# Designs tried in a protein design run: peptides against a protein of PDB entry 5Z08. Part 338

Target 1, 168 residues: chain A of PDB entry 5Z08
Amino acid sequence: RQKDEWAKKTSSLMKQLDWFIGEHLGAMLAAEELGGPVVGELMEIDPDDLSAGFNAHGKLKKATSQPDLDRRQRRIDDIWGPQDEQGQAHKRKRGADEALAASAEMRDLIEQLMNKLVEAGGDNSATYVEIPRESAAARFLVRSKVAMFHPNDARRLRLVDFGRDLDD
Target 2, 222 residues: chain B of PDB entry 5Z08
Amino acid sequence: GLPRLIDAIEEASKIPAKRRQTPIKPTIEKLTTHLYTHGASPDSLLRLADLLTLRNHLDQASLAAITRNLYPSSTVSDEVVLRFIGALGHGQLKPTLALQALFLRWLVMVYHLLENPGVLGQVYGVLFDLLDTAAIRPQLCHLLALVTRRKHVRPFRIQAILTLSRQTGGDPNLTGLLRVFKNYYPEIIVGDATKGRASAFKHPDPQWRQHLDEIQQRRSEA

## One batch from the design tools (peptide; made by RFdiffusion4, then SolubleMPNN)

Design b2_p30_4_s3 (from b2_p30_4, 11 letters changed)
Fold by OpenDDE base, seed 2:
Structure b2_p30_4_s3 (fold): chain B 168 residues (1-168), chain C 222 residues (1-222), chain A 30 residues (1-30)
Amino acid sequence: as target 1 above (168 residues)
Amino acid sequence: as target 2 above (222 residues)
Amino acid sequence: MDLLLSLLSPEEQIRYYIEQISILRRKYLA
């Protein structure tokens, strides 16, 4: 039936979305959360690159020991520990963990946004998800023009109703 | 032949202009002359689409000259279309907005030669979401006017056009696109946004069309 | 479609997925 085909296509697209989030977007979101580049400014962020930290311009710092650790870079370095061999291993692990956390946050946020929109049944007031913070994930969805903050409350986020039809 | 010219340009595109042993301009001129005379085969179109859309060391004038002479001798594949669509928008790896406008103009002019016109309908959202980019909006609205079907006319898109129309002071291309939407849903309340001057979406280049028709006729005789 | 997605920015990709999923979900839930 046509509905079964739509369900299969939906499932396929959800799997592709989950893959995209996990394999690409998660690391970029983690970089943004850590004070790195905004998602999309640097297309290829290896979790290993997260360990190197970012300069004030969101560019990957080459491992040059320059002392002018901007406050964000200090926070990254504090998060990532000393640049000894053990510190580098801890840095790489932490980068991977941050990418996984960012991926999970994005998946959960998208799911909540989509579910709230369906549950609201056309009531726009009921479509908002409460977010604990303005995360990189939330900002990214807004920049992507798929979500909008409530005009008076930046802790409330809603999905754009792409599925609404004029024949409905 | 055309393949050898493309080979030479592909190799030159990998090298910064200052490091090239020979100037590429004479080869570009030979290519554009060949394209004007004979058009491009499907295989040549794909290779040229890559040269035009991928970040390389070719100068903007050369890329524009190739695009202006990109006459298909046959059909245009989905892959060629998707390469041009993927090159649209903002980003460090994207072509200049001026070149993107030429790509959109090209897609309008060759729309009737697409192997599958439905491919543009599948990527309608990607195209539509670029409407805020002023530099490409005229050609983008024209392409969308050709591609739009009932299924694409949705409340969020109507609202997006209305909002953008207000922000732009009533861009005639947006007004034209709203009229296309209204053809599918006459009941759409567009307010004053449709009362303004609308683009008629006329063919961008009648001389280019005539020359394309001549190239296409030669294929039917061969 | 896979070719296109590979050429899109992350913002464009996420928008493509969410738009298409939203449209399809509405169709099969109706």
Scores: peptide ipSAE 0.663, ipTM 0.871, DockQ to the pose 0.769
Fold by OpenDDE base, seed 5:
Parts: sequence; C-alpha cells; structure tokens
Structure b2_p30_4_s3 (fold): chain B 168 residues (1-168), chain C 222 residues (1-222), chain A 30 residues (1-30)
Amino acid sequence: as target 1 above (168 residues)
Amino acid sequence: as target 2 above (222 residues)
Amino acid sequence: MDLLLSLLSPEEQIRYYIEQISILRRKYLA
C-alpha cells in the first residue's frame, strides 16, 4: 500500500517534470546553446524571441539596431535567413525545433543519470554517464546542484544520490 | 479598515513612485499602525504576502516596515507560507536578500501559528538548498532547526552542510543545524564541525513575541 | 505544491523534481 502510493507520486512527479522540460526549460536551454542568456536569467523566453537572436551580451536584439555584421550575427542571420514572411516562418520553426531538441536532450540525460545511479548499486565510480559535449543541459544540471562533473574529466557526469538513507 | 488600506497600497504598487499623484508613505504608516494594534486576518495576510513577495514599485523601507509589523491576528495559512518560501533565493523577480531574511525571521516567529506546520516539512528541500546564500543563512538555519525531522536527515544533506561548513570556516548556524541532525541520528560523524561554536536558535525578538501574544489574546476574548 | 513550483526558478524546480523523485524511487524500490 505505501509502496504503491510512493510509486504513484513518483509517476506524477515524472509527468510534471516532463511537462516542465517541454513547456519551459527546453526553450531556455535552446536559447543558452544559441548563445543567449543563461537559463533562469530570462524567465519568459517566447520561442519567437529565440528567432530574433541574441547580441554579444546575451540580450535579445531589438529590431531597430543596425546590423552590426558580427560573426555571431551572421551565424544567426544565416540560421534565420532574411526578414521576409517566409524567413520569419522558417525562423519560428527553427526556434521550435531547437527547443524540442533541447527538451529531448535534457530528458534523455536525466534518464541516463538516474538509471546509471540505480545500476551502480552504491559504486560511485559506476555512476558516471559519458556526455558527448558540455551541453547547456549538462551545465544546467550542475548549476542546479543535481549533477557533478568528474573532477578530472568534464565528459563524465553523475547524479547526486538524493535517495540514499542513513538506515541503508 | 485594513482591507481599504491594502487596496490603496495595491493600486499604488502598480505605479512607479515618480508617477504617483499622492505619496504612499502616509498610507503605509496607517497600515503599519493598524497591523501593530490589531494584527492581520488570514485574508489580509495573503494580500500582504503578495505585496511583499511579488515584484512591484513599493520601496524597500516600506516593505520592511510592513514585514516587521506583520502580526497575525489568527492563524497563518499554507498559501501564505508558500508565497514567502517561493520568494526566497536568487532571481530578478525575487525580493532582496535583506527582505528575504526578514521573511524567514517572520516565519520563525509565527511558526506556532501555522495552520499546518507540516507544509514547511514538505518544502524542506527548497529551504535546505538555499544554505549557500550567506545573507539569509542565519534565519534559514533557525527555521530549518524548527522544521527538521528524522526523514529530512539524509547523507547528501549531511555532506552538503559539512562541505559548506568547511567553506565558511565553521559558520555557527551550520554547526547548530548539524547538532539538530545529530539529535535524530546520534551516530552521525560530523567531525570537528560540531565542536565549534553553535547558534542556540533563540527567539529573534522577545518584544515582538510578547506583542503577538497580546494580539492573539484579544482575538480569543472577542 | 503547484503554487510553489510556479514561484521557483528553473534551477530550483529541476532540483525539487530530481530530489523528490530520487527519494521516492529509492523508497518503493527498497
């Protein structure tokens, strides 16, 4: 009975986490990867704002400032194409695709981290997940104090063992 | 009455100080005087919690004055508690750390008036994870000392306090919290971290407590 | 709880979820 209640509550929290990643966190992670603000500095990133791009200071470019042809702006402009209606539609779609990709990466990373921790059976050396790159998702989990990089290898990430009990 | 004063302050809070037709300070003074004399009902507490925790155009001195006079005339609801807890930490939309410290002190002083003290136990993790914020740590450790139960004492939290204690050179508030943990698990090896000076977590304002008791007594007689 | 989560930063929210899930998962797997 109590185990069933814990399982139900876990399932509910996982659904809420999945929703949070998809509806909010994914867009913020995508913005950070595109050289936007760090996750949490801008609480309301409209996916449409992702399409406007970010200046060298990570601030949303207001439409009126002259196209300073900085390499980053060229890359954003190359990514986002001309400001015609078709270009704006492509921009919005690409922003949505990047948010979706970031959401998927975060979900997968959390799942891998949780699974490795369970599989390790208390062996701390076996809890590390190999990450292909230092992604916005990985950095975010470390800043959130839920994960830690290996001290000698930034390609190895582990979850904090929150579930360990003193009675275990 | 108190609701009309809150209405006026809510409307003023939407407007930058430079654009207000009338100064808000006289209304704040009336509010704080009323709160000091009569306390705040549960409904008024919720409205005041919103004014204190949401980003608005009220000045820090006014917010601090309201918080220092925030005497409950009755109980404190879970919703009021959660509004204050949600306002803690770093962020552009969050209150100043100085104001957050006043909120935590307030929660300590009204802890015995909570409708459900268990609500703080449910959000224990949120509170605990703020221990690295030096400006609120003293009041936060005091609140955690009241809230901590056996179920909250976990290996990762012990390690987190020990690490933070080393980094801070042995903060007395962290030492005090470790002693609370050790009361539930005497076998916890905390090393030299508990040998140092610890906070006793005494009531932060005895005069405020006495005045609160007087307000609470008047309600029981009415 | 929903009210609280809406007031937390993204880092605070993710930490809340991961911590609570980890604790509960260990309890029902034991």
Scores: peptide ipSAE 0.662, ipTM 0.870, DockQ to the pose 0.733
Fold by OpenDDE base, seed 4:
Order: C-alpha cells, then sequence, then structure tokens
Structure b2_p30_4_s3 (fold): chain B 168 residues (1-168), chain C 222 residues (1-222), chain A 30 residues (1-30)
C-alpha cells in the first residue's frame, strides 16, 4: 500500500519533470547550446515587463507555461532572426527542433544517471555515465547540484545519491 | 480597513517611485500600524506575501517595515509559506538577501501558527540547498532546525554540511544544525565540526513573540 | 507544490524533481 503510493507519486513527478523539460527547459538549453544566455538568466523581467506584467492587483501576471516558451522562442528569434517572415519561420522551426533535441538529450541523460545509480548498488565508482560531450544539459545538472563530473574526467558524470538512507 | 491599504500599496507598487503622484510612505505607515495593532488575516497575509516576494517598485525600507510587522491574526496557510520559500535564493527576480533573511526570521517566529507545518518538510530540500548563501544562513539554519525530521537526515546532506562547515571555518549555525541531525542519528561521525560553538537557535525576537501572542489572544476572545 | 515550482528557478525546479524522485524511488524499491 505505502509502496504503491510512493510509486504513484514517483510516476506523477516523472510526468511533471518530462513536461517541465519539454515545455520550459528544452528551449532554454537549446538557447545555451546556441550561444545564448545560460539557463535561467533570461527570466529577467525587463522594467517594461514589470509594469506590463502586473495584473489589476499589482501581481506579476503568472507567466503561463506557453507564454514563457513563446517569449523565449521570440527572444531566440529576435536575437538570431533575419527580419523577413521566411527567416522568422525558419528560425522558429530551427529553434523548435533544437529545443526538442535538447529536451530529448536531457531526458536521456537523467534516465541514464538514475539507472546507473540503481545499478551501481552502492559502488560510487560504477555510478558514472559516460557523456559524449559537455552539453548544456550536463552543465545544467551540475549547476543544479544534482550531478557531478568526475574530478579527473569531464566526460564522466554521476547523479547525487539523494536516495541513500542512514538506515540502509 | 487593511484591504484598502493593501489595494493602495498594490497599485503604487506598479509605478516607479519617481512617477507616483502621491508618496507611498504614509500608506505604508498606516499599514504597519494596522498590522501591529490588529495583525493580518489569512487573506491579507497572502496579498502581503505577494507584495513582499514579487518584484515591484516598492522600496526596501517599506518591504522590511511590512515584514517586521507581519503579525498573523490567525493561522499561516501553505500558500503563504510557499510564497516566501519561492522568494529565497539568488536571482534578479528574487528579493534582496537582506529581505530574504527577514522572511526566514518571520517563518521561524510564526512556525507554531502554520496550518500545516509539514509543508516545510516537503520543501526541505529547497531550503537546505540555500545553506551556501551566507547572508541568510543564520535564519535558514534556525528554520531547518525546527523543520528537520529523521527522514531529512540523509548522507548527502550530512556531507554537504560537513563540507560547508570546513569551508566556513565552522559556522556556529551549521554546527547547530549538525547537532540537530545527531539527535536523530547519534552515530553520525561529524569529527571536530560539532566540538565548536553551536547556535542555540533561541527565539530571534522575544518582544515580537509577546506581541504576536497578544494579537492571537484577542482573536480567540472575539 | 505546483505553486512553489512556478516560483523556483529552472535549476531549483530540476533539483526538486530529481531529489524527490530519487528519494521516492529508493523507498519503493527497498
Amino acid sequence: as target 1 above (168 residues)
Amino acid sequence: as target 2 above (222 residues)
Amino acid sequence: MDLLLSLLSPEEQIRYYIEQISILRRKYLA
């Protein structure tokens, strides 16, 4: 019964994580890979956005998930885009494709990191995943304090063992 | 009443100080006086939490004054707690670290009034990961000392505290938090990290507590 | 929880998810 509840909660969180990666993080990772801002820096509200972003009650308008993608995509497009409609469409498509690729890379990397941690059975040396490159995804996980590079090998990444218990 | 004062401050918060037609300071003073006298209802607390935690054009002195007078007249909802927790950390959209320290101090002082103290346990990781921020560490360690349960004492967190304790030369607040961890797991080897002076995590403002108790008592009599 | 996540940075959000999933996964696999 309790295990079933934990499994259900885990499944729910995984779905939320997948949604977060696809709907928010992927575009930011793609922007970083393309030489844009580091993930999270673009969350800066312009002073003009501050005034426009206030609702009737003085609260910042909740950036709905879709507007954030659209704003980030627009910013990517504004930073990189030729001004013509065809160039904008091509940029939007390229940005979408890069965001999808970054999302897929992040999902795969998280899955590998989690699986290696389980497979290692407590052997820290066996917890490392070999990464083909130092991607925006890998750097982001390290900045997020959820993963660590091997001290002597930047191609080896491990997940922090959050699940380890003292009663184990 | 309090709602109208909040309305006026919310409207003023949208406008840069230099462009306001009227000074906001008199309205802030009325608000803080009202809060000191009557406290804030759950609805008012939520609105004030938004004003305090969301980036707006209110000055730091006004935000600090509101926070110092943020007496709950009743309970503190999970939503209010989460607003303050979400405002912690680094970032251009986050409140100043000085204001964050006041929020953490406030959470410590109203901990016994939380509708669900378990909410802080659910976000324990979010709080714990801020321990590297020196400016908020004293109040953060105090809050964590209140919130910590056996389930939160984990090897990675022990190692994180030990590492940070070494890096800080043995911050008494980290030593205090590590002693809280040892209360749940006495077998934790902390070496010399616990031999140093530890914070006792005493109530940060006894006068504020007394005044809060007076406000809470008046509600029970009404 | 959804409210909190909306207030967190992307780094804080990913950390929240991975930490919670890791803890829960260990609990139900034990």
Scores: peptide ipSAE 0.662, ipTM 0.866, DockQ to the pose 0.728
Fold by OpenDDE base, seed 3:
Structure b2_p30_4_s3 (fold): chain B 168 residues (1-168), chain C 222 residues (1-222), chain A 30 residues (1-30)
Amino acid sequence: as target 1 above (168 residues)
Amino acid sequence: as target 2 above (222 residues)
Amino acid sequence: MDLLLSLLSPEEQIRYYIEQISILRRKYLA
């Protein structure tokens, strides 16, 4: 009975986490990857705003028609095509795709970190996940104090063992 | 009455001080006087918690004055507690750390009036993770000392306190919290971190407590 | 709880979820 309640609560929290990643965190992570603000500095990033790009200070560029498009804006515009309706639709789609990709990466990373910790059976050396790059997702988990890089290898990430009990 | 005073302050909070037709200070003084005399009902507490925790145009002195006079006339709801907990930490939308310290002090002083003391135990992790914030650490450790149960004493938390204790040169509030942990698990190795001076976590304001007791007593007689 | 989560930073939210899930998962797997 008690175990069933804990399992149900765990499942509920996992669903909420997945929702949080998809609806909020993914867009913020995508913005950070695109050279926008660090996650949490701007709480509401519309995927459509990802298409507008960020200035050198990580602030959303106002669609000011100013011709001196910063090199970064030119690169974004080159990536996203002309400012016609089709270009705007392509920009919105790409922003949404980046948010989805960031969400998927975060979900996968959390899953791997949690699974690796369980599989390690108390062997701290076996708790590390190999990451292909220092992603916004990986950095965010470290800043959140839920994960730690290996001291000698930034490609190895482990989850903090929150579940360990003194009665174990 | 209190609701009308809150209404006036809520409306004023939407307007920058320079654009207000009337100074808000006299209304704040009336509010704080009323709170001191009668306390706040659960409904009034919720509204005041919103004013204190949400970003608005109220000045820090006014917010601090309200917080210092925030006497509950009855119980404190989970919602009120969660509003104050959500306002803690770093962020552009969060209140100042000075105001957060007052909120934590308030939670300590009204802990016995919580409708559900278990609510703080449910958010224990949120509170615990703020221990690195020096400005709120004294009041935070006091609140954690009240809230801590056996289930909260975990290896990662012990290690976190020990690490932070070393980094701070043995903060007496952290030493006090470690002693609370040791009460549940006497076998925990706290090393030299417990040999230092520990905070006793005494009531922050005995006069405030006495006045609260007087307000609470008047309601039980009505 | 939902109210609280809405008031937390993204870093605080993710930490809350992962901590709670980890603790609960250990309890029911033990």
Scores: peptide ipSAE 0.663, ipTM 0.871, DockQ to the pose 0.730

Design b2_p30_4_s4 (from b2_p30_4, 12 letters changed)
Fold by OpenDDE base, seed 2:
Structure b2_p30_4_s4 (fold): chain B 168 residues (1-168), chain C 222 residues (1-222), chain A 30 residues (1-30)
Amino acid sequence: as target 1 above (168 residues)
Amino acid sequence: as target 2 above (222 residues)
Amino acid sequence: MDLLLSLLSPEQQLRLFIEEISVLRRKAEL
């Protein structure tokens, strides 16, 4: 009975976390990957805002017509296409796609981290997940104090063992 | 009344100080005087929590003055608590660490007036992870000492306190918090970390407490 | 989690999710 209640509560929280990642965090992570603000500096990033690109200070570039757009803006403009209606639609679509990709990466990374912690059976050396790159997702997990890099290898990430009890 | 004073400050908070037609200081002084005399209702507390925690054009001295006079006339809602908790940590949109320390001090002083003290237990991890921030650590440890229950005393937190205690040369507040942990699990091996001077977590401001009690008593008589 | 937790930063929210899920998973496995 108690185990079933804990399993149900776990499932509910996982769904809420999945929703949080998809509806809020994904867009912010995508913005950070695209050279926007660090997650949490802008709480509401509309995918449409992602399409406008970010200045060197991580602020949303308002579509000001000035020609001396820095290389990063060219890459954003190249990613997001011409400023016409079709280009704006392409921008919005790419912003949405980047948010979805970031959400998927975060979900997968959390799942891997949780699974490795369980599989390790108390061996701390076996709890590390290998990450292909230091992504916005990986950095966010570390900033959130839920994960830690290996001291000698920034490609190895582990989950903090929050579940361990003194009564275990 | 208090709502009109809050309205005026909210409007002024949207405008840079140099562009205000009227100085805000007289209105802040009226607000703080009113708060000192009557306290803040739950609704007023929520509005004031927004003014204190959200980025606006109010100066730090005004924000500090409001916080020092933030006497609840009634209870403190979960929403008010979580607004203050959400304002903790580092970031461009966060209040200064000095103001965060005042918020934590306030939460300690009004802990007995929380509608649901359990809300702090739910956000325990958020509070605990801020212990590395030296500027807020004294008040944070005091709040954690009030909030800590058996369920919060976990191996990773024990290790975190021990590590941070070594790094800080045995901060008395960390020693005090570790003693609170040991009260729930006497078997915790803390080594020399508990042998040092520990904070007693005394009430931060006895005069503020007395004045709060007077405000609270007037509510019960009304 | 309570709707009011939306008042916390994304980092704070994630931190609380992961801790609570980790605790519950461990309890369900024992």
Scores: peptide ipSAE 0.671, ipTM 0.897, DockQ to the pose 0.732
Fold by OpenDDE base, seed 1:
Formats: C-alpha cells, sequence, structure tokens
Structure b2_p30_4_s4 (fold): chain B 168 residues (1-168), chain C 222 residues (1-222), chain A 30 residues (1-30)
C-alpha cells in the first residue's frame, strides 16, 4: 500500500517535471544554446522572443535597424531568413524546433543520470554519464546543484545521490 | 493609508531615481512609520515582498528600511515566504546578498506567524544549497535550525556540512546546524566538527520581537 | 508540486523536483 502511494507520487512528479521541461525550461535552454541569456537570468522567454534573436549581451534584439549587425547577428538573420511573413514563420518554427530539441536533451540526460546512479549500486566511479558536449542542459543541471562534473573530466557528469538514507 | 503609500512607491520603483519628479524618501519614511505603528496586512505584505524581491529602481537603503520595519499585523502566507525564497542566491536579477541576509533574518523573526511552516520544509534543499554563500550563512543556518526535521538529515547533507566546516575552519553556525542534525540522529559521526564553538541561534533582535508582539496583541483585541 | 513553486527560479524548481523524485524512487525500491 505505501509503496504503491510512493510509486504514484513518483509518476505524478515525473509528469510535472516533464511538463516543466517542455513548457518552460526547453525554450530557455534553447535560448542559451543560441547565445541568448543564461537560463534563469530571464524568467520569461517567449518562444516568439527566441525568434527575434539575441544580441552579444544576451538581450532580445529589438527590431532597430542599426547597420553594425555583428557577424553572429548576420548568421542569426541568415538562419532566420527575411523579415517577411514566411521568414517570421520560419523563425518561429525554428525556435520551436530548438526548444523541443533542448527539452529532449534535458529529459534524456536526467534519465541517464538517474539510471546510472541506480545501476552503480553505491560505486561512485560507476555513477558517471559520459556527455558528448558541455551543453546548456548539462550546465543547467550543475548550476541547479543536482549534478556534478568529474573533477578531471568535464565530459563526465553524475547525479547527486539525494535518495540515500542514513538507515540504508 | 498603507495601500496608497505602496501605490506611490510601486510607481516610483518603475522610474530611475534621476528621472523622478519628486523624491521618494518622504514616502518611504511615511511607509516605514506606518509599518512600525500598525504592521502590514497579508495583502500589503505580498505587495511589499514584490517590491523587495523584484528588480526595480528603488535604492538599497530604502529596501533595507522597509525590510527592517516589515512587521506582520497577522499571518504570513506561503506566497510571501516563497517570494523571499525565490529572491535568494546569485544572479543579475537577484537582490544583493546584504538584502538577502535581511530577508532570512526576517523569516527567522516571523517564523511563528507563518500560515504553513511546512512550506520552508518543502524548499529545504534550496535553502541548504546556499550554505556556501558566506554573506548569508549566519541567518541561513539559523533558519535551517528552525526548519530541520528528521527527513532532511541525509548523508549528502551531513557530508556537505562537514566539508564546508573544514573549508571554513569550523564556522560556529555550521557547527550549530550539525548539532541540530545530531539531535535527530545521535549516531552521526561528526568527528571534531561538533567540539568547536557553536552558535546558539538566539533571537536576532529582542526589541523587534517585543514590538511585533505588541502589534500582534492589537489584532487579537480588534 | 504546489503552483506557488513557480515563484522560484528554474534552477530551484529543478533542484526540488530531482530531490523529491530521488527520495521517492529509493523508498519505492526498498
Amino acid sequence: as target 1 above (168 residues)
Amino acid sequence: as target 2 above (222 residues)
Amino acid sequence: MDLLLSLLSPEQQLRLFIEEISVLRRKAEL
């Protein structure tokens, strides 16, 4: 009975976490990957704001026509196409696709980290997940103090063992 | 009344000090005087918590003065508590660490007036993870000493306190918190970390407490 | 988690999710 209640609560929290990642965190992670603000520095990133692109300071580009568009801005503008309705639609779609990709990466990384911690059976050396790159997702997990990089290898990430009890 | 004073300060907070038509200081002084005399209702507390925690154009002295006079006339809601907790830590949009220390001190002093003290237990991990921030550690340890229950005493937290205690040369506040942990698990091996001087976590301002009690008594008579 | 937890930063929210899930998973396995 108690185990069933814990399992149900776990399932509910996992669904809430999945929703949080998909509806809020994914867009912010995508913004960080695109050279926008670090996650948490801007609480409200509208997906539409992702489409506008970010300046070198991670601020939303206001549509001001200033000519000294830095090479990075030209790449963003080139990537996002002309400011016509088709270009805006392409921008919005790409922003949505990047948010979905970032959400998927975060979900997969959390799952791998949790699974490795369980599989390790108390061996700290076996708890590390190998990551292909230092992504916005990986950095965010470390900033959130839920994960730690290996001290000698930034490609190895482990979950903090929050579940361990003193009675274990 | 208090709502009109808050309205004026909210409007002023949107404008840089150099662009304000009128000095805000007289309005801040009226607000702090009113708070000292009557306290703040739950609705006023929420509005003031937003002013204190959200990035705006109010000066640090004004924010500190409001915080020092933030007497609740009744209870403190979960929303007010979480506004202050959400304002803790590092970041460009976060209040200064000095102001965060005042918020933590305030939470300690009003802990007995929380509508749901359990809310702090739910965010325990958020509070605990800030122990490495030296500027807020004294008040943070005091708050954690009030909030800690058996469920919060975990191996990773024990190890974190022990590591941080060694790194700080035995901070008395960390030693005090570790003693609180030992009250729930006497078998915790802490070595020499508990033999040092520990904070007693006494009330940070007895005069503030007395004045709060007077404000709270007026509510019970009304 | 309570809707009021949205008042916390994304980092703080994730931290609370991961801790609570980890604790509950461990309890369910025992």
Scores: peptide ipSAE 0.670, ipTM 0.896, DockQ to the pose 0.709
Fold by OpenDDE base, seed 3:
Structure b2_p30_4_s4 (fold): chain B 168 residues (1-168), chain C 222 residues (1-222), chain A 30 residues (1-30)
Amino acid sequence: as target 1 above (168 residues)
Amino acid sequence: as target 2 above (222 residues)
Amino acid sequence: MDLLLSLLSPEQQLRLFIEEISVLRRKAEL
């Protein structure tokens, strides 16, 4: 009975976490990957704002004055095509796709980190997940103090063992 | 009344100081005087928490003055608590560490007035992870000493305190917090980390406490 | 988690999710 209640609560929290990642965190992670602000510097990034691009200072370009197209913005604009209605629709779609990709990466990384911690059976050396790159997702987990890099290898990430009890 | 003073400060907070038609200082002084005399209702307390925690054009001296006079006339809601907790840590949108220290001090001083003291237990991990921030550590350790329950005493937290204690040369506040942990688990091996001077976590401001008690007594008589 | 936890930063929210999930999973396995 009590185990079943804990399992149900775990499932509920996992669903809430999944929702949080998809509805809020994914867009912010995508913005960071695109050279926008670090997650948490902007609490609300509309996916539509992702399409507007970021200036050299990581701030959303407000639609007003054509700021000097810095080389980075030119690359973004070149990637996103002409400012016609079709170009804007393509920009919005790409922003949404980047947010979805970032959400998927974060979900997968959390799952891998949790699974590796369980599989390790108390061996700290076996708790590391190998990551292909230092992504916005990986950096965010470290900033959130839920994960840490291996001291000698930034491609190895492990979850903090929050579940260990003194009564265990 | 207090709501009108808050309205005026909220509107002024949207405008850079150089562009204000009237100085805000007289309105802040009226607000702080009112708070000192009557305290803040739950609704006013929430609005003031927003002014204190959200990025606006208010100066640090004004924000500090409001925080030092933030006497609750009633209880403190979970929402107010979480507004202050959300404002803690590093970030461009977050209040200064000096102001965060005042918020933590305030939470210590009003802890007995929380509608749900358990809310701080729910965010315990967030608070604990800020222990590396030296500027807020004294007040943070005091708050954690009040909030800590058996369920919060975990191996990773014990190790974190021990590591940080070594790195800081045995901060008395960390030693005090570790003694709180040992009260729940006497068997915790802390080595020499507990033999040092520990903070007693005394009330940060006895005069503030006395004045709060006077404000709270007026509520019970009404 | 309480809706009020949305008042916390994304980092703070994630931190609380991961800790609570980790604790509950461990309890369910024992």
Scores: peptide ipSAE 0.670, ipTM 0.897, DockQ to the pose 0.710
Fold by OpenDDE base, seed 5:
Structure b2_p30_4_s4 (fold): chain B 168 residues (1-168), chain C 222 residues (1-222), chain A 30 residues (1-30)
Amino acid sequence: as target 1 above (168 residues)
Amino acid sequence: as target 2 above (222 residues)
Amino acid sequence: MDLLLSLLSPEQQLRLFIEEISVLRRKAEL
């Protein structure tokens, strides 16, 4: 009975997490990947606001002289700059596709991290997931203090073991 | 009344100080005087929490003055609590760490007036993860000392406190929090981290407490 | 989770989800 209640509550929370990732987090992650603001620095990025471009407040104040900022800004302006109606429709579609891709990546990464933690059976060395790149999703998990990079290898990520009890 | 003062401040908060037609300081002074005399109702408290936590054009001195006079006349709702919790940490849209420390101090001082003290227990992980932020650590440890229950004392949190205690050279607030953990699990080996001076987590402002009690008594007589 | 948790940052929300799920999964498996 108690185990069944915990399993049911787990399933409910997983559904809520999936909804949170799909409806809110995915668009923000996509914005970060595209060179926009870091997740959480802008509260409600409406997917439609993504398509409209980062407003002047999502523009990192041009700190001074570094030329590499101009390439990122150009890419943001190329993706989100005012274009004709057809260009805006293509940008909206691309923004939606990127949000879906970011949502899928985050879900998959969380699942892999959780599975590896269970499979490791208490061996901390076996808890690491190999990530192909340092993605917005991976960085977000670390900023959320949910995951940690390997100290010597930024391509290895592990979940924090929140479930371990002192009575275990 | 208080709602009209809040209306005026909300409208002024949308406008940069240099573009305001009238100085806001006299209205802030009227608000803080009213709060000191009568306290804030639950509805007014929520509106003030939004003004304090959302990015706006109010100056830091005004925000600090409101926070120092934020006496609840009644209870504190979960929504008000979560507004303050959501405002904690690092970020361009978040209040300054100095203001966050005042919010945490406020939560400590009004903890006994929360409609649901369990709400802080639900967000315990969020609070705990901010312990590395030195500017808010004293007030944060005090709040955590009030909120901590057996269910929050986990191996990863014990390890995190021990690691942070070593890194900080034995912060007395961390030592105090670790002693709270040990009250739930006496068998916890804390090593040298508990040998140091611990914070006693005394009430931050006895005068503020006395004045709050006077405001709360007037409500019970009304 | 309470609708009021939407007042927290995305990082804070994810942190709470993962901790609660991890604790419950561990309890269900034991």
Scores: peptide ipSAE 0.670, ipTM 0.895, DockQ to the pose 0.718

